# Peptides against a protein of PDB entry 2Q3Z, part 139

Target 1, 272 residues: chain A of PDB entry 2Q3Z
Amino acid sequence: YVLTQQGFIYQGSAKFIKNIPWNFGQFEDGILDICLILLDVNPKFLKNAGRDCSRRSSPVYVGRVVSGMVNCNDDQGVLLGRWDNNYGDGVSPMSWIGSVDILRRWKNHGCQRVKYGQCWVFAAVACTVLRCLGIPTRVVTNYNSAHDQNSNLLIEYFRNEFGEIQGDKSEMIWNFHCWVESWMTRPDLQPGYEGWQALDPTPQEKSEGTYCCGPVPVRAIKEGDLSTKYDAPFVFAEVNADVVDWIQQDDGSVHKSINRSLIVGLKISTKS
Target 2, 254 residues: chain A of PDB entry 2Q3Z as posed
Amino acid sequence: YVLTQQGFIYQGSAKFIKNIPWNFGQFQDGILDICLILLDVNPKFLKNAGRDCSRRSSPVYVGRVGSGMVNCNDDQGVLLGRWDNNYGDGVSPMSWIGSVDILRRWKNHGCQRVKYGQCWVFAAVACTVLRCLGIPTRVVTNYNSAHDSNLLIEYFRNSEMIWNFHCWVESWMTRPDLQPGYEGWQALDPTPQEKSEGTYCCGPVPVRAIKEGDLSTKYDAPFVFAEVNADVVDWIQKSINRSLIVGLKISTKS

## One batch from the design tools (peptide; made by RFdiffusion4, then SolubleMPNN)

Design b2_p22_5_s3 (from b2_p22_5, 10 letters changed)
Fold by OpenDDE base, seed 2:
Structure b2_p22_5_s3 (fold): chain B 272 residues (1-272), chain A 22 residues (1-22)
Amino acid sequence: as target 1 above (272 residues)
Amino acid sequence: VSDEEFFESNDYVPLPTRQPTA
């Protein structure tokens, strides 16, 4: 994982799986230096450099910092997300072929946010940075990935009596979503949660006031232990959320229905 | 458009971009 510079990122849908080649390029010239700059511009370093540096021996701490700094939300992070198909003032997320150009652009423009990223771009850049820092990391794709906004482990749709969706779809299911898994020990948790940890650099929800996610043990998610730090309910919902339809009747009554047609979660882990 | 605005709007984008499922 750490030594692989080229790989594939899975995309598309559960029924129509696609992949793209990606150059992670963690050993290319200057990339390690850029990763160190990323750490040195993080909000925790700016607040207390000595405290931040003392914690960089922890892959748990570093992983969480990187998940926040790969996006530019709330900090001097690397990438600005955009999904509206209006990329004329930047680079289309679909045009990137590797992490190296993104990281070099970020550094060369004074740590200004690079336009633009989507989930696989965020995940791929995070994977590069974590690998540079010596943390074994892989990109993961989850098909039918839920975005739970209210931490209830549900994706909720409001419908009229005809089954038509009403109001804003605040919560959604993505055709696919990408994040990373990193191998680390978890001395901050009970024994048995060492191994793969999920980290999500796509700015979906705030964790402790910052758009970051994880690390959370993949084992904890598999076992349904939502008490584990960090962000276990959110990551659990991405792969296991139930879809609920709230059907409003003409009399104003609301009926709860489990939507069995929408199955959340089909995770594919890369081997490279 | 901010990330928050996108998630609130639930806009669809052409494939191969990530899209909300209906």
Scores: peptide ipSAE 0.031, ipTM 0.642, DockQ to the pose 0.088; fails the geometry check
Fold by OpenDDE base, seed 4:
Structure b2_p22_5_s3 (fold): chain B 272 residues (1-272), chain A 22 residues (1-22)
Amino acid sequence: as target 1 above (272 residues)
Amino acid sequence: VSDEEFFESNDYVPLPTRQPTA
């Protein structure tokens, strides 16, 4: 995983899986230096450099920092997310073919956020950075990926009597979502949670006040242990949320129905 | 424009971009 510079990112839908080639380029000239700059401009370093540096030996700590710094939310991070199809003042997320150009642009413009990213771009850049830092990392694609906003492990749709979705659609299932999994020990957890840890650099939800996610043991998600750090409920919901339809009746009453036709989660890990 | 506004304004975008299924 650390040694692979070229790979594929899976996209599309569960029914129509696609992939794109991606240059991670973690060993290209200057990329490691850029990754170190990323660490040196993180809010924790700026607040207390000595404390931050002392914790960089922990892949748990570094992974969490990187997940936050790959997005520009809350900090001088790398990428600005945009989903409205208006990319004329930057680069379309679909145009990127590798992490190297993104990281170089970020650094060369004084650590100014690069326009624009979406989930696979965030994940790919995070993968590059983590690999540069010696953390075995892979990009993961999850089809029918749930975004639970209220931490109830449900995707809730409000529907009228005709089955039409009402409201703001705040909670949703994405056709696909990408994040990363990194291999690390978890000395901060009970034994047995070493191995792949999910990290999500897409700024979906705040974790402890910052747009970051993880690391959370893939094992914990698989076993349904939502008590483990970090962000287990959110990541669990991405892959396992139940879909609930709240059906409004003519009298204004609401009926709860489990939507069995919508299966959340089909995770594909990249091979390196 | 806050970074949160960009995320909240998740409009439908064509594949291969991320899209809601519902």
Scores: peptide ipSAE 0.028, ipTM 0.658, DockQ to the pose 0.075
Fold by OpenDDE base, seed 1:
Structure b2_p22_5_s3 (fold): chain B 272 residues (1-272), chain A 22 residues (1-22)
Amino acid sequence: as target 1 above (272 residues)
Amino acid sequence: VSDEEFFESNDYVPLPTRQPTA
C-alpha cells in the first residue's frame, strides 16, 4: 500500500463493475516535494507554522489535513470538483490517468486549483500524497453510495400519492463513490480503533468548518459507533443509510415507508 | 452492506461519469 505506484480504481455500478489503471507515482521525481508544499500551504500552517509542524508526526492530523487540501474548497488545495459535464475550460475528470500530472500541474501553476476532479480523482491524489508521506493508503470504491446532507442517516425522497418523486433530490445515491483508507494507530481514541481509517477528500460536507472527512476507524463504521471522530455519521450513511419514502396521501397526511429496493453501500477495497 | 476486498484486475474499461441513481 506504500510501494505500489501503479494500480486500479474501481468504477461503474454494482451491477457493472469497471476499473481503470492509475499511476499513483508516489516515487516519481519531485512528487514528495510537491506533497510537502501541499502541507506548507494548508490553512493551519499559514495560521501557525510551528503548531502545524509539531503535529505532522501524527498520521491522524496529517490525514485530516490532506483530506482537506486535495480539494480546493476553503484553501489552496489541488483539485476543483465538477459534475455537470461542462469541462471545456479545463481537463475532463475522465481524462486523467494518474496523480503525477495533476500534482505537477498544481505546483507548476503556483498552487492554483487543477480543473477538474471527481471522486476517484480526489481519492487517487489523496492516496498518492498519503503514500508519499509514509502512510499506508488504498483507494476504496463504494457502490450505491449515499450522500446524507442533514445527518439523519437517511436518504429521503418525497413522493405524491402516485409514487412520483416531488421536489429536488437534495439527498442522493451515487452509482459509485471513491475515498481512501489509511492504516494508522488511533491514540486519540479508545483501544481497538487502530487499523484502516476512512478519509474522504471529495468536497461533500463540511467537517469542523472545512470540506474534509475523517479519519474515522473502519471498525467504528462496521460496529455502528457514530460517536467516533471524525465524521462517523457521514461515513456511516455513505455505506449504510436507509432509504425512506415520504408519501403524501390525498388527505394531506404523510406516510413514512422504508424503501427496501434501494440498498445503500457495496464497498470494494483493493488488495495490492 | 458488504465490505469486499478485491485484487486489482488488469481490465481496461472506459471511465464512466459519476451519476445519481434513481
Scores: peptide ipSAE 0.048, ipTM 0.553, DockQ to the pose 0.099
Fold by OpenDDE base, seed 3:
Structure b2_p22_5_s3 (fold): chain B 272 residues (1-272), chain A 22 residues (1-22)
Amino acid sequence: as target 1 above (272 residues)
Amino acid sequence: VSDEEFFESNDYVPLPTRQPTA
């Protein structure tokens, strides 16, 4: 996990799993220095350098900082996300073959956000940074990944009498989503939550006012302990949300139906 | 679906961008 520089990222769908090769390159020249710059431009450092530096020995703290700084939302972070297939003023997310070029571009352009990333790019860059910092990290792919926006553990669709989805799909299920898991102790939690921690650098929801996610113990998610920091309900919903259809009838009444045909969550961890 | 079974798929197939499920 720390020593592997080349690996694979899983993509596609649950029915058609794909992978791409990825060069994490955590030991390439200058990459560690770039990771340190990333820490030195984070909002917590800018607010109080001494406090930030004193906490860098904590993988919990560092992991949360990295999850926020890999995206450029709210800060001088690395990547700008884009999903509309309009990449002409940057690099297509599908064109990246490794984290090294992304990190070098970011640093060489004065920590200007790199265009563009999607979930696997965010995850891969986060994986590189965390590995550089000595935190064992792997990229994880979740198929049929839910994005719960209101923290109710549901994906809700509004439908007309014909079953057609109405309104803006604020909540959605992705064919796949990528994040990272990092190995760390959790001295800030009760005993037993050491091990793999989920971190999500893709800017999906704000946590404590910043687009970041985690770390949350994978064990807590598996056991349904949604009280554990950070962001347990959100990560739980990504892998376990129920789908609900709100069907409007001809008389204006609304009927709630559980959609059992849409199964959320099929997680694959990389061993590389 | 319980996250318990980590399926290791070794199949490398190039897949498109993340898209909403139908």
Scores: peptide ipSAE 0.033, ipTM 0.546, DockQ to the pose 0.133; fails the geometry check

Design b2_p22_5_s4 (from b2_p22_5, 9 letters changed)
Fold by OpenDDE base, seed 1:
Structure b2_p22_5_s4 (fold): chain B 272 residues (1-272), chain A 22 residues (1-22)
Amino acid sequence: as target 1 above (272 residues)
Amino acid sequence: MTDEEFFENNDTKPLPTTQPTA
């Protein structure tokens, strides 16, 4: 994982799996220096450099910092997300073929946010940075990935008596979503949670006031241990959320229905 | 357009799943 510079990122849907080639390029010239700059401009370093540096020996700490710094939310992070197909003032997320150009652009423009990223771009850049820092990391694709915004482990839709969705969809299921898994020990947790840890650099929800996610043990998600830091409920929901329809009747009554047609979660880990 | 067709045509971009219209 650390040694692989070229790979594939899975996209598409559960029924129509596709992939794109990606150059992670963690060993290309200057990339390590850029990764170090990323650490040196993080909010924790700016607040207390000595404390930040003392914690960089922890993959848990570094992973969480990288998750936050790959997006430009709350900080001088690398990428600005955009999903509305209006990319004329930047680079389309679909145009990127590797992490190296993104990181170089970020650094060369004084750590200004690069326009634009989406989930696989965020994940790929995070993967590059983490690998560069010596943390074994892989990109993961989850098909039918839920985005729970209210931490109830449900995707909720409001419908009228005719089954039509009412109002703006606050919560959604993506056809696919990408994040990373990193291999690390978890001395901050109970024994048995070492191994793959999920980290999500896409700015979906705030964790402790910052747009970051994880690390959370993949084992904890599989076992349903939602008490495990960090962000276990959110990551659990991405792969296991139930879909609920709230159907409003003419009399103002509301009926709760489980939507069994929408199945959340089909995770594929990259081998490269 | 079926959800499958929609996702097939937009497979390079994450998109919300279209809820089946009743």
Scores: peptide ipSAE 0.036, ipTM 0.608, DockQ to the pose 0.099
Fold by OpenDDE base, seed 3:
Structure b2_p22_5_s4 (fold): chain B 272 residues (1-272), chain A 22 residues (1-22)
Amino acid sequence: as target 1 above (272 residues)
Amino acid sequence: MTDEEFFENNDTKPLPTTQPTA
């Protein structure tokens, strides 16, 4: 996990799993220096350098910083996300073949955000950075991945009497979504939560005011301990959300129906 | 088209699921 520079990222759908090769390149020339620059431009360092530096021995702290800094939301982070197929003023997310070029571009342009990323690009860059910093990390793909916006563990669709969806469809299920898992101890939690921790660098929801996610113990998600910091409800929903239809009747009444045709979550972890 | 059929045909990049038409 720390030593492998080349790997695969899983994509596609639950029934038709695909992969792309990816060069993580954590040992390539200058990449470690770029990772250190990333730490030195983070908002916590800029606010209090001494406090930030004193906490860099904690993989929990560093993981959370990296999750926030891989996206450019709220800070001088690495990547700008874009999903509308208009990439003419940058690089298409589908064109990247590794993390090294992204990180070098970021540094060489004065820590300006690189255009553009999507979930697997965010995850792959985070994986590179965390590996550079000595944190064992792997990319994870979740098929039928839910994005819960209101922390109720549901994907909710509002429907009229004809079954037509109403509203903005803010909550959604991705065909696939990528994040990372990092191996670390959790001295900030009760015993037994050491091991794989989920971190999501894709700017989906704010955590404590910043677009970051995790670390949260994979064990806590499996056991349903939603009180475990950080962001357990959100990560739990990505893999376990129920889909609910709210059906409005002609009389104005609303009926709740569980949609059993939409199954959320099929997580695959990379082994290399 | 079912969500499953949609994902089978549109699996090259992240896309939201299609709304099941009831």
Scores: peptide ipSAE 0.179, ipTM 0.688, DockQ to the pose 0.108; fails the geometry check
Fold by OpenDDE base, seed 2:
Order: sequence, then C-alpha cells, then structure tokens
Structure b2_p22_5_s4 (fold): chain B 272 residues (1-272), chain A 22 residues (1-22)
Amino acid sequence: as target 1 above (272 residues)
Amino acid sequence: MTDEEFFENNDTKPLPTTQPTA
C-alpha cells in the first residue's frame, strides 16, 4: 500500500469488471517535491502557513487537504475533470497510464490544472500523493456508485405516468466510481474508528465549502454511523443509497416507488 | 461545462463514466 509503484485500477461495470494497469510512481524522481508543492499551494497554507504546517503531522488533516487539491475546483489543484468527451484541448482521461506524468505536468506548468481527469485519474493521483507522504493508501472501485446531491441518502428520479424520466436535475449513479482508502488513526473520533478511511478527490460535492471528501472511517460507513466526520452521509450514499422513483400521475398526484432494479454499491478494494 | 455544471445538469439516467477501451 506504500511500496508498490505499479498496480491495477478496476473499472467497467458490476457485471463486466475490467482493470487497467497504472503507474503510481510515488518514488520516482521529483514526485515527493511535487507533493510538497501541492501542500504549499493549498488554500489553508496560503491563509496561514504556520497553522497549516503545524497540522501536517495529522494524516487526517493531510488526507483532507490532498482530497481537495487533487481536483482543481476552488484552488490551484492538479486535475480538471471533464466527462463530455471533448478533450481536444488537453489529454483524454483514458490516455493516462500513470500519476507521474500528470504531477510533473502540473508542476512544470506553474501549478496549472491538468486537462483532463475522471474518477479513476483523480483517485490514482490522490493515491500517489498520499503514498508519497507516507500514508498507506489504496484505490477503491465502487460499482453502481451513487451521487447523492441533497444528503437524504436517496437517489431520486422524477418520472411521468409512462415512467419516462422528467426534469433536468438528476442525481446520478455511476457504472463505477473510484476513490481511495487510507490507513490512519482517528484521535479526533471515539475509539474504534482507526483503520481504513475513505477519501474522495473527485469533485462531486462540497465539504465545508471545498470540493473534497473524507476522511471517514470505513467502519463507520459499514455500521451506519452517519454522524462521523467527515462526510459520512455522502460516502454512505455512494455505497448504500436507496433509489426512489417519484411518479407524477395525470391528476397531479405523485406516487413514491422504491426502484428495486437499481441496487447501489458494490465495492472492490485493491490489494496492491 | 464546469464540473459543478456537469454534476448539476446531467440526465437522471445512470451516466457511465468514459472508460478506456480494453
């Protein structure tokens, strides 16, 4: 989880699991220096360098900073996400074979956002950075991954009487989504939440005003303790959200139906 | 389209992430 520089990232769907090779490269030349630059350009450092540096001994703090800085939302972060298949002014997310080139490009271009990333790219870069900083980290893939936008632990679809989806705003289920799990103690929580912590660098939802997610104990998610910092409801929903159809009838009535055909969550963790 | 716009305005149907060709 710290020493391996080559690994695999799981992709595809629950029915058709795929993987790609990935070079994490946390020990390649200059990568540690780039990770330190990443910390030194984070908003908390820019606001109060002394306070930020004093907190870098906490893997909880560092993990949260890295989660926010791997994406370029709200800061000088590493990657710009794009999902619309228009990658002509950058590099297709599918073209990346490792984290090293991404990090080097970011640094060499004055910490300008690298175009482009998607979930596995964000997760892989976060994994590289965290490993480089001495935090045991692995990439995790969740199939049928929910994106809860209103923190109600539901994925809600609005449908007409014919079952056709209505409205422009929708919560999403990804065929797969990637994030990272990092091993750390949680002195900020009640005893028993040490171990794997979920962190999500893909800019899906804001946490405390920044596109970041976690760390949250995997145990807390498993046990349904949604009060646990950070972002337990969001991460819980990614793996356990219920899907609800709101069906509008001709008479204007709305019927709530549980969609049992859409099962959220099938998490696979990597050993490498 | 910004990341925020993408996540706010996507269709209600499950959206597959762009996957590398095997």
Scores: peptide ipSAE 0.080, ipTM 0.587, DockQ to the pose 0.097; fails the geometry check
Fold by OpenDDE base, seed 5:
Structure b2_p22_5_s4 (fold): chain B 272 residues (1-272), chain A 22 residues (1-22)
Amino acid sequence: as target 1 above (272 residues)
Amino acid sequence: MTDEEFFENNDTKPLPTTQPTA
């Protein structure tokens, strides 16, 4: 989880699992220096360098910073996400074969956002950075991954009497989503939450005003402890949200449709 | 850029890109 530089990232769908090779390259020349630059340009460092540096011994703190800095939302982060298949002014997310080129491009262009990433690219870069900083980390793929936008632990679809989706699909279930799990102690929590912690660098929702997610104990998610910091409800929903199809009639009545056969969440982690 | 802007027109994306399930 720290020493492995080459690996695979799982993609595709629950029915058709695929993988791609990925070079994490956390021990390649200059990568550690780039990871330190990433820490030194984070908003917390810029606000109070002494306080930020004093907290860098905490993998909880560092993990949360890295989650925010791998995306370029709200800061000088590494990657700009794009999903619309218009990649002509950058690099297609599908073209990346490793984290090293991304990190080098970011640094060499004055910490300008690299175009472009999607979930597995965000996760892979985060994995590289965290491993480089000595935090055992793995990439995780979740199939049928829910994106809960309103924190109700539901994915709701509204349809008319003809089965046509009404309004913009605000809430979605992705064919797959990737994030990272990092091994750390949680002295900031009650005993027993040490171990794997979920971190999500893909800019999906804001946490405390910043596009970041976690760390949250995998155990807390498994046990349904939604009070556990950070972002337990969101991560829980990614793997456990209930899907509700609503039928809206012209009279304003709303009825639950037949339960979708789609089951949210099938998590696969890479073993190093 | 809003979250909504990131996910516009995702319904027709081929694998291996992320896309909403049907």
Scores: peptide ipSAE 0.027, ipTM 0.701, DockQ to the pose 0.083; fails the geometry check

Design b2_p22_6_s1 (from b2_p22_6, 7 letters changed)
Fold by OpenDDE base, seed 4:
Structure b2_p22_6_s1 (fold): chain B 272 residues (1-272), chain A 22 residues (1-22)
Amino acid sequence: as target 1 above (272 residues)
Amino acid sequence: DPIFDDLILSNEERTIVLRRVP
């Protein structure tokens, strides 16, 4: 999880799982320096360099900083997210084949945001940075799957008669979503929460005023402990929700989708 | 939320708007 530089990112859907090769390249020339620059331009460093540096021995602290700095929201982070299929003024998220080029572009352009990323790009870059900093990390892909019905949350979404999605825009899920899990101790928590910690660098929600997410113990998520820091409720919803697809007709009647049944998350982790 | 603004323009087959059921 630290030494491997080549791997795969899982994409597609639960029924049609795809993967793409990805060069994490955490040991390639100059990448460590770029990761250190990433830390040195984070808002906490700019506010108080001494305090920030003193906390860099904590993978909890570093993980949280990295999750925020991989996206360019609120800071001089690495990637700008875009999902509208308009990538003419940058690089399509689907075109990236590794983290190295992204990080080098970011540095070479004076830490200007790189266009563009989506979830797997954010996750892969975060994975590279964390590995580079000595934190064992893997990319995780979560799918909506009808094969698994063991979730603790029920989430509903509605479509009109034309197939247009209706509902509360405050909560969204992807056909697949990627984030990272990092191995670390959690001295800031009660005993037993050491191990894999979920971190999500995709700028979905603010945590303590910054678009970042985690670290939160995977164990806490599995056990339903939503009180543990950081961002347990959010991550819990990402990995452990039943999704019901409803069709709302003009008369207000609601029916379950013929094409979709109850869906729960299916998580796949990279082997290295 | 800026990301959700982008998602409105994305392919609905890739993303869905959800409502939590208590």
Scores: peptide ipSAE 0.020, ipTM 0.606, DockQ to the pose 0.072
Fold by OpenDDE base, seed 3:
Structure b2_p22_6_s1 (fold): chain B 272 residues (1-272), chain A 22 residues (1-22)
Amino acid sequence: as target 1 above (272 residues)
Amino acid sequence: DPIFDDLILSNEERTIVLRRVP
């Protein structure tokens, strides 16, 4: 999880899993230096360099910083996300074959955001950076699947009497989503939460004012302990949630329908 | 399954409203 430079990123759907080869390249020339630059341009360093540097021995701290810095939201981060298939002024997310080119472009252009990334690109770059910094890390892909399973949290959709989703469909479920898991101890938590920690570098929701996510113990997610930092409820929903349809009738009445056939949560981790 | 048909490869706006099941 630290030494492997070549791997695969899983994509597609639960029924049709595919993968792409990816060069993480954490040991290629100059990549470590770029990772260190990434740390040196993060908002926490700029605010208080001494405090930031003193905390870099903590994988928890570094992981959270990297989660925020891999995306360019709120800072001088690496990648700009785009999903509308308009990539003419940059590189299509689907064109990347490794993290090295992305990181080099970022650094060589004065730490300007690289265009463009999507979830697997964010995850892969984060994986490279974390590995460079000595943190065992793997890319994780989560699929949506159709099978009966209970969860503690609900994803809610509002529908009209015809079953059509109301609004701008802002609460969408991805066919697949990628993030990373890093191995670390959690001295900031009660004993027992060491091990794999989920981190999500794709800008989705703000955590403490910044587009970042995690680290949160995978164990906590599995056990449904949503009280642990960071961002346990959000990550839990990514991997395990039921879907509820709120059907509004013409008279204004609302009926709740639980769809047990749709389950969020089929994880596959990078094997190499 | 209408919800399954609405699954998207990638969505810039992934807002999830979380409610704990009673």
Scores: peptide ipSAE 0.024, ipTM 0.561, DockQ to the pose 0.057; fails the geometry check
Fold by OpenDDE base, seed 1:
Structure b2_p22_6_s1 (fold): chain B 272 residues (1-272), chain A 22 residues (1-22)
Amino acid sequence: as target 1 above (272 residues)
Amino acid sequence: DPIFDDLILSNEERTIVLRRVP
């Protein structure tokens, strides 16, 4: 999970699994330097370099930073997401065959966001960066069958503080979604949550003010422990058919309330 | 706010349906 440079990203549906070849290329020339640049341009470094650097010994911290920096939301991150099939001013997400070209483009253009990515692209780039930094990481694909009653369905309602529905109902149906899992200890949590941690670099929800996600123990998700950091409710919703209520507070903050169902979708890790 | 608040279009991997709810 560190040494593999070539692999496959799984896509498609639960009933029809497909994959694309992917060059992670974490050991190619200059990639480590680019990963270090990524760390050095992150908002936490810019705010307090000393504090940021002192925390880089923590895979938990680094994983969270990378999750945020792989997307260009809120920072000088790597990729801009786009899903509307209008890619004429960039590169179609489907055209990428590896992380190396993406990272090199990002660096060579002065850390300008690369157009464009979707979930597997975000995940793959994150995987490359994390592996480059010595964190065992794999890309995972979670499948939803549109015909399965227990598919990964997110039904989102916006509610006020009184529980009244406001605004528009949003239904998100995913055929699949990709993120990464990284192996690390969790000294910041109770014993037993070491091991694979889910991280999601696809910009979807803000976590502590930044579009990032995780790390959260895979075990916690499986066991339905949504109290554990980071972002357990969000990741739980990604892997289960669930109803998510977005509750807006008086201060404008939004948080999730989830109706728990412990139905885990089909998950497949990357292969070499 | 979720990033998908104003996302109307989806591809084969994602389908988003926005509906007005009373």
Scores: peptide ipSAE 0.016, ipTM 0.508, DockQ to the pose 0.053
Fold by OpenDDE base, seed 5:
Structure b2_p22_6_s1 (fold): chain B 272 residues (1-272), chain A 22 residues (1-22)
Amino acid sequence: as target 1 above (272 residues)
Amino acid sequence: DPIFDDLILSNEERTIVLRRVP
């Protein structure tokens, strides 16, 4: 999980699983230096370099920083996400075959955001950086399925009378989603939460004012301990949530159109 | 602890962990 430089990113659906080869390349020339630059341009370092550096011995702290810095939201992060199939001014997310080229482009262009990424690209780059920094990490692909279950967490979509989604697509439903899991102790939590921690570098929701997610113990998600830092409710929702479609009428009234439960039916992690 | 039941597929080159909702 630290030494592996080659791997596969799984995509598609639970019924139609496909994978792409991916070069993580954490030991290639200059990659460690780039990872260190990533840490040195993070907002916490810029605010207080001494404090930031003193905390870099903590994989919890570093993991959270990396989660935020892999995306360019709110900082000088690595990747700009785009999902509208308009990639003419950059590189299509589907074209990437490794993390090294992305990281080198970022550094060589003065830490300007690289265009473009989607979930597996974000996850793969995060995996490279975390491995480079000595944190055991793997990419995780979760395949979603509609399932009838009772959940207290809701994903809400607002549609007009014509069925068109209104507002910002802040809540996205994916047929699959990728993030990373990192192995670490959690001295900041009660005993028993050491082990795999979920981190999600895809910019979806803000956590403490920054587009980042985790680390949260996989065990906490399994056991439904949603009070556990960081971002347990959000990660839990990624694996188990009700989807509610609302229709807004001209008079401002809102009507429930569809109620579906979303659950992750299959999770794939690789070590190669 | 895993979130799902694990099915581990391994060969000489790689290990794949499949986790399924019980």
Scores: peptide ipSAE 0.006, ipTM 0.422, DockQ to the pose 0.019

